# Peptides against a protein of PDB entry 7AE7: the designs that were tried, part 171

Target 1, 321 residues: chain A of PDB entry 7AE7
Amino acid sequence: KVYKDLREFLEVLEQEGQLIRVKEEVNPEPDIAAAGRAAANLGKNQPAVFFEKIKGYKYSVVTNVHGSWQNHALMLGLDKNTSTKDQFYELNRRWDKFPVPPNVVKREAAPCKENVIDKDINLFEILPLYRINEQDGGFYISKASVVTADPEYPDDFNKLNVGTYRIQVKDRDRVGIQALAMHDIAVQLEKAEAENKPLPIAITIGNNPLVTFMASTPVGYNQNEYEFVGALQDGVPMDIVKSDLYDHLYVPAGSEVVLEGHIIPRVRTVEGPFGEFPGSYSGARLQCEVKIDRITHRTNPIFENLYLGIPWTEIDYLMAL

## One batch from the design tools (peptide; made by RFdiffusion4, then SolubleMPNN)

Design b2_p21_3_s4 (from b2_p21_3, 12 letters changed)
Fold by OpenDDE base, seed 3:
Structure b2_p21_3_s4 (fold): chain B 321 residues (1-321), chain A 21 residues (1-21)
Amino acid sequence: as target 1 above (321 residues)
Amino acid sequence: SAEEVEEENKKRVAAAEEAFL
């Protein structure tokens, strides 16, 4: 089975008993994090948790989407009871199908383009933001697939990078991004900053689960994560669409929310602290700052965010393969 | 509300900046 978007995957998770739907209105804090922890404590078969109603917000939250081996099996379109060994075998078998080029769809065919915000941008109106940990220095977007390109080779599709980075919401239209030197985004940013130019960026939220998986999986600088998504779909291309601001940036056609903007050159602002693991905080650091210039989103967008609970965390499953 | 969340976030960001400097 192949999923076009997050919604198709959530439907399967629910059908397979791997999603808990919370229908009652919850407080963003502490209820979202508390419910995530409670779900994690149910044992090895950790379900996703879908919050239909969040007090003070218009839209829904889902967490722990990748939070179990059952969810990983389902992500690969396998039986939920497929052994970790067989999942690994199948993943490796499909990996060898790389590259599988994506389909570029028209703007009018892309669900992520259903709504546009290009003025008076306010992230707090679009995303049901909450602190994941009580001591976090702010609100984090921790499960975004971030699209950037090489500014020297913007038309080289092989250099288009889709990565996962820690993102703190700084203002209505600004986010801090942790671009570490070992990440492909840091190489691209260095090139842009050498010329004192902005780096174009698209921060995509709520994707096909294999996009999120590949965005968390290290690949070569000259390898496109979307072409691996097609490989992991057993040779079925994924659908991508041009960003609205940049002809050279492509986003998943089914993204729930797309934040389009730029990394401000040679600007660093305080980001953090963030509790990456229970009881451990990465301290505040000077990090890059992104200006959001445009938002596109699906109607009633679902905010997918990372679950950071007691081991195994969702990140452990994303990185364990 | 979204406004209250924004205001709370501003306070937290400012506190983190102050603690870093």
Scores: peptide ipSAE 0.453, ipTM 0.913, DockQ to the pose 0.830; fails the geometry check
Fold by OpenDDE base, seed 1:
Structure b2_p21_3_s4 (fold): chain B 321 residues (1-321), chain A 21 residues (1-21)
Amino acid sequence: as target 1 above (321 residues)
Amino acid sequence: SAEEVEEENKKRVAAAEEAFL
């Protein structure tokens, strides 16, 4: 099975008994993290947790989407009881299909374009933000697929990068992003900053689960993560759409929320601390700052965020293959 | 409310900035 978006995947998770739906209103803190921990404590078959109602917010949260081997099997369109060995075998078999170029859909055909916010941007109105860990320095967007390009080669689709980065919400329209020197985004940012230019960015939230998986999987600088998504879909292209602000940036057509903006050149602001693993905090550091200039989103967008309750964490499953 | 959450976030960000400097 191939999924167009997060919603199609969540439907399958629910059908397969791999999603818990919380219908009662919860507090953002501590209830989201607490419910995630409770779900993780139910055993090795950790379900996704979908929170329909969050106090003070309009929209829903889903967490632990990738948080089990069963969910991972389902992501690959396999039987949920497929062994980790067989999942790895199938992943490697499909990996050899790279590249599978994506389909570029029209703007009007892309669900991520259903709504537009181009003024008075407020991330707190569109995302039900919460602290993932009690000691976090703020709210984090932890499962975003971040789209950037090489500013020297903007039309080279092979240099289009889709990565997962630690993103802290700094203000209504600003986020801090951790761009480490080993990441492709850091190479691209260095080129932009050399010319004192903004780096165009699209931060995409709530994607096709294979997009999220590939965004967390290191690939070569001249390899496009969307072309791997098509490979992992067993040769079925994924759907992408042109960003609204930038002709050279393409986002998943089915994204729940797309934050379009730019990394401010030669600016560094304090980001952190963040609990990357239970009991392990990355300290505060000077990191890049993104200005959000435009938001597009699906009607009633689902905020997909990372679960970090106890080992095995959702990160462990995203990185285990 | 979303506004209260925003103000709490601002305080946390400011506290982290102060602790870093």
Scores: peptide ipSAE 0.450, ipTM 0.912, DockQ to the pose 0.826
Fold by OpenDDE base, seed 2:
Structure b2_p21_3_s4 (fold): chain B 321 residues (1-321), chain A 21 residues (1-21)
Amino acid sequence: as target 1 above (321 residues)
Amino acid sequence: SAEEVEEENKKRVAAAEEAFL
C-alpha cells in the first residue's frame, strides 16, 4: 500500500489498532506528553496518539506516528506483524529502485494549498504548540521535513534537500533552526551567508510517513529525498508541488502545514534548551533564525510532532531502520 | 550479517541522533 499523505496513514494505523484517539479536551502541557508516555507504556506495540481537542487551540496533534515496529511495517505498506528483519529486507530491496522521480502536481491539486496565510502570521493559530519536555526552553517543531535548495544551483533538483531539524518557535512568525555542519542545509546556508543572502526555506509538517522517514535518513548531497520516497513506495512516484514563494522549492503535495520563509543571513539567536532524549538536555546555543513569510495548510491541519517521553522514543524507531 | 546490519543500524542511529540533536 502507498500513502498520499499523513491522513491516509493515520486511517490505516487506526484500522490496524495502532492509533489511539484522545477525544476529551487535553491541556497541551502536561497532558500531551503524559498521554504519550501512557501509550508508550503499552510495551512494544506502541500506537500513535491522536489528540482531537487541545485547550486553547483550534487544531489537533498527533504523536508517535513512527513509534513502533508495527507502525514502520504499515508505513512500508506491509503487514503490521512483519518482522524487523523482513522490513529491513524490503526497505533495502526498494532502496535499489532509486531514483523514482516525483510527480509535480498543479497547485489546485495539492491539499497543502487549501488555505493561505500571507499576513498577520501567527504560528500559534495554526499549530497547537506545547513543550515536549518539562525543561524545554520553548515550543518545538521536531518532526518537520525542511526543504532547502543549493543557492548556487537552485534549479538542480538533485540538490534539493529535505531534512529534519530541531526547530524552536521564537515568535509568531519566527523559528530557530538547528543547522549543524554535517547537515546539507548547513552547506546551503553557508553559500547563502557568504553572499549575505537569505536562504529560501519551506518547513513542512504532517507528511506522508515515508517523507518524514527519508527526511530523517542521511542521503548524498546530490540525491533528492523525494526520489527515495518513490523508491520506498516500490516505484510509485510521490506527489510534490511548487512552493508559493519560490520557483525552485517543492513541497509534498499532501503536507498538513507548510511554513514558507527564509533563513535570515548571519543572524544567530539563542535557542534551547531542548530535551533531545529522556533525561538529556542540550544547552542553549546560538542558532539560525527563520522568518516565516507565508503559510499554506490543509483544512483542519494535523500537527504531527515527535514523541520523546520515554525509551523507546519515536526517534529510536525512525533511526532503527 | 546480522552484526553488519546492527552496526549499520548503529551508524544510522548515530547519524540520525546527530541529525535530530
Scores: peptide ipSAE 0.000, ipTM 0.270, DockQ to the pose 0.020
Fold by OpenDDE base, seed 5:
Structure b2_p21_3_s4 (fold): chain B 321 residues (1-321), chain A 21 residues (1-21)
Amino acid sequence: as target 1 above (321 residues)
Amino acid sequence: SAEEVEEENKKRVAAAEEAFL
């Protein structure tokens, strides 16, 4: 089984008994995190948790999408009871299919383009933002696939980077992003900042689960994560679409929300703290800041966000294979 | 309201930034 988007994956999770739907209105805090912890306590087969109604917000949240070996098996289109060993074997077998180039679809064929916001941008109107951990220094977008390019080689598709980074919401149209020196985004940012230029960025939320998986998986600087997604789809290309602001940035066609903008050159603002692991907060640091210039989104966008609870956390499953 | 939640959230963000400056 191959998934076009998050929605097709959530449908399969629900059919397989790997998704809990919360239909009652919840408070963003602490109910989302509390329900995630409760779901984690249901045993080894931790389901995704879908919140249909969040007080003060228009849209839904889903958490713990990758939060179990069963969900990981289903992501690979395997039986949910496939052993970790067999999942690893199949992952490696498919990895050897790299590269599988994506399909570039037309703008009108991309669900992520259904709605556009290009003025009066307010992230709180689009995303049901909440603190993931009680002591977090703000609201985090913790499961975004962030698209950037090499500013020296913007047309080199092999240098297009899709990564997962810690993103703190700063204002209606501003986010802090943790670009560590070991990340490919930091190389690209350094090149942009050397010239005192903005780095174009697309922050994509609610993707095909293999996009999220590959964005969390380190690859070579000259390897495109979308070509690995096609490999992990057993040779079926994924669908991408050109960003609205940038000719050289491509986003998943099925993304629930796309935040298009730029990293402001040579600006650093306080970011954090964030509870990356239970009981472990990474300290506040000066990090780069993104201006959001345009949003595209699906109708009734689903905010996919990371579940951070008792180990194993969702991040442990994303990084374990 | 959504506006009240936004303003409260903005205050929480600002307070968190001030606590670490």
Scores: peptide ipSAE 0.020, ipTM 0.531, DockQ to the pose 0.594

Design b2_p21_4_s1 (from b2_p21_4, 9 letters changed)
Fold by OpenDDE base, seed 2:
Structure b2_p21_4_s1 (fold): chain B 321 residues (1-321), chain A 21 residues (1-21)
Amino acid sequence: as target 1 above (321 residues)
Amino acid sequence: SAEEAIREAIKNAPKVEQVFP
């Protein structure tokens, strides 16, 4: 089975008994993190947790979507009880189909374009933000697929990068992003900053589960993550759409939320602390600053976010592959 | 059950006021 978006995957997780729906109103803190921890601590068959109603917010949250080997098997369209060995075998078999170029769909056909916010941007109105860990210095977007291009070769689709980065919400229309020197985004940012130019960025939230998987998987600088998604879909192309602000940036057509903006050149601001592991916080650091200039989103957008805790959590499953 | 464990975790979680920037 191939999934066009997060919603099709959540439907399958629910059908397979791998999604728990919380229908009662919850507090953003601590209830989301408490539920995520309880789901992770089941030891096996860890379900996604879907929160329909969050106090003070309009929209829903889902967590622990990739939080088990069963959810991973279902992501690959396999039986949920497929062994880890057989999942790896199938993953490797499909990897050999690279490259599978994506389909570029029209704007009118892309669900991520159903609604637009281009003024008075407030991230708290569109995302049910909460602290993931008790001692976090702010709210984090921890499961975004971040799209950037090479400023020297913006039309080279092979240099289009889709990556996962630590993102702290800093204001209504500002986020901090951790771009490490080993990441492709850091190479692209260095080129933009050399010319004192902004780096165009699209931060995409709530994607096809294979997009989130590939954004967390290291690939070569001259390899496009979307072409691997098509390979992992057993040769079925994924659907992408042009961003609204940038002709050279393409986003998943089915994204729940797309934050379009730019990294401000040669600016660094305090970010953190963040609880990467229980009892282990990264210190406050100077990180890049992103201005959000436009939001597109599906009607009733789902905020997909990570639960972080003691291994094995969702992040460990995403990195183990 | 998984659902009962999640409901219990939510019920027993120490209630904290949401702080927005």
Scores: peptide ipSAE 0.505, ipTM 0.823, DockQ to the pose 0.794
Fold by OpenDDE base, seed 3:
Structure b2_p21_4_s1 (fold): chain B 321 residues (1-321), chain A 21 residues (1-21)
Amino acid sequence: as target 1 above (321 residues)
Amino acid sequence: SAEEAIREAIKNAPKVEQVFP
């Protein structure tokens, strides 16, 4: 089984008994985090948790999508009871199919382009934002696939980076991003900042589960994560589309939400604290700031966000294969 | 069940006063 988008994967998770649907209205805090903890603490067969109604918001939230070995098996289109050993074997077998180039679809064929916001941007109108931990210094987008390119080689598709980074909401149209020196985005940002230029960015939310997996998986600077997604789909190309603002940035065609903007050069603002692990807050740091200039989104977008807690949580499963 | 555990967790979660603007 190959998934075009998050919705097709959530349907399979629900059919396989690996998704719990909460139909009752919940409070964003603490109900989402409480449910995520309860799901993670099951020890095995940890389900995704889908919240249909969030008080004060228009749209839905899903958490713990990658939160179990069963969900990882299903992500690979395997039986949910496939052993971790057999999952690893199959992952490696498919990895050797790299590169599998993506299909570039027309804008009109991309579900992520159904709606556009280019003025009066307010992230709170599109994303049901909540604090994951009580002591978090703000709202986090923790499961985005962030698209950037090398500003020296913008047309080199092999240097297009799709990564997962900690993103704090700073204002209606501003986010902080943690770009660590070891990440490909930091190399690209350094080049842009050397010239005092903005770095173009697309922050994509609610993707094909293999996009999210590859965005959390380190690859070479000269390797494209989308070409690995095609490999992990057993040779079926994924669908990508040009961003609206940038011809050189491609986003997953099926993304629930795409935040297009730029990293402001040589600006650093306070980000955090964030509870990456229970009882361990990463302190407040000076981090990069992104201006959001345009949003595209599917009708009734699903906010996919990470549950963070005591290992093994969703982040540990994303990094363990 | 998993569903019961999740529902119980939501029910028993300390209701923080939502300081949403």
Scores: peptide ipSAE 0.517, ipTM 0.832, DockQ to the pose 0.776
Fold by OpenDDE base, seed 5:
Structure b2_p21_4_s1 (fold): chain B 321 residues (1-321), chain A 21 residues (1-21)
Amino acid sequence: as target 1 above (321 residues)
Amino acid sequence: SAEEAIREAIKNAPKVEQVFP
C-alpha cells in the first residue's frame, strides 16, 4: 500500500490497532508528553497518539507516528508483524529502484493549498505548540521536512534538499533553525550568505510517512529525497507541488502545513536549550533565523510532532534503518 | 490496556503553568 498523505497513514494505523485516539480535551503541557512517554513505555507495538482537542488551540496533534517496528512495517505498506529483518530486506530492495521521479501536480490538486495565510502570520493560530521537554527553552517543531535548493543551481532538481532540522519557534512569524555544517542546508546557506542574500525555505509539517523517513535519512547532495520516496513506494511516484513564493521549491502535495519564508542572511540568534536526549540538553547556541512570509495548510491541519524521551523513542526507529 | 495506560498517564501528569504568547 502507498499513502498520499499523513491522514491515509493515520487511518491505517487506527485500523491496525496502532493508533490511540484521545477524544477528551488535553492540556498541551504536560499531557501530550505524558501520553507519548506512556506509549513509548509499552515496550512493543507502541501506538501513535492522536489528540483531537487541545486546550487553547483549534487543531489536533499526533505523536509517535513512527514510534514502533509495527508502525514502520505499515509505513512500508507491509503486514504490521513483518520482522525487522524482512523490513530491512524490503527497504534495500526498494532502494535500488532509485530514482523514481515525483509527479508535479497542479496547485488546485494539492491539499496543502486549501488555505492561505499571507498577512498577520501567527504560528500559534495554526500549530498547537507546546514544550516537548519541561526544561526546553521554547516551543519546538521537531518533525518537519525542510525544503531548500542550491542558490547557484536553483533549477537543478537533484540539488533540492529535504531534511529534518531542530526548529524553535521564536515569534509569531519567526523560527530558529539548527543548520549544522554537516547538513546540506548549511552548504546552501553558505552560498546565499556569501552574497548576503536570503535563502528560500519551505518548512513542511504532517507529511506522507515516507517523506518524513527520507528527510531523516542522509543522502548525497546531488540526490533528491522525493526520488527515494518513489523508490520506497515500490516505484509509485509521490506527488509534489510548486511552492507559492518560489518557482524552484517543491513541497509534498499532501502536507498538513507549509511554512514558506527565508533564512535571514548573516543573522544569528539564541536558540535552545532543547532536550534531545534524556538528562542532556543541547546548550543554547547562536543559530539561523527564518522569517515566515506565507503559510498554506489543509483544512483542520494536524500537527505531527516528535516524542522525545528514553530509547526506544520515535527518533530511534527513524534512524535505525 | 495501552489506552488505559495513556489515559492514566495524562490524568496523573503534574500540571504545569501553560505559557501562551
Scores: peptide ipSAE 0.507, ipTM 0.840, DockQ to the pose 0.855
Fold by OpenDDE base, seed 1:
Structure b2_p21_4_s1 (fold): chain B 321 residues (1-321), chain A 21 residues (1-21)
Amino acid sequence: as target 1 above (321 residues)
Amino acid sequence: SAEEAIREAIKNAPKVEQVFP
């Protein structure tokens, strides 16, 4: 089975008994994190947790989407009881199908374009933001697939990068992003900053689960994560759409939320601390700042966010490959 | 059950008011 978006995957998780739906209103803190911890601590068959109602917010949250081997099997369109060994075998078999170029869909066919916010941007109106860990220095977006390109080769689709980065909400229309020197985004940013130019960026939230998986999987600088998604879909292309602000950036057509903007050149602001691992906080650092210039989103967007807690957590399943 | 464990965790979680920046 292939999934066009997060919603199709969540439907399958629910059908397979791998999603718990919380219909009662919850507090953003600590209820979301508490539920995520409880789900992770089940030890086996850890479900996704879908929160329909969050106090003070309009929209829903889902967490722990990749939080089990069963969810991982289902992501690959396999039986949920497929052994880890057989999942790895199938993953490797499909990996050899790279590259599988994505389909570029029309704007009108892309669910991520259903709604537009181009003025008075407020991330808190769109995303039910919460502190993931008690000691976090703010609200984090932890499962975003961040799209950037090489500013010297913007039309080279092989240099289009889709990565997962630590993103702290800094203001209504600004986020901090951790671009480490080993990340492809850091190479691209260095090129932009050398010319004192903004780096175009699209921060995509709530994607096809294989997009989120590939965005968390290191690939070569000249390899496109979307072409791996097509490979992992057993040769079925994924659907992408051109960003609204940039001709050279393409986003998943099914994204729940797309934050389009730019990394401000040669600006660094305080970001962190963040609990990346159980009992381990990365300290506060000076990191890049993104100005959000446009939001597109699905109607009733689902905020997919990571749960961080005692291993094995969702991040451990995403990184265990 | 998994659902019961999640509900119990939510119930027992210390209620904190969220502070927006």
Scores: peptide ipSAE 0.471, ipTM 0.822, DockQ to the pose 0.800

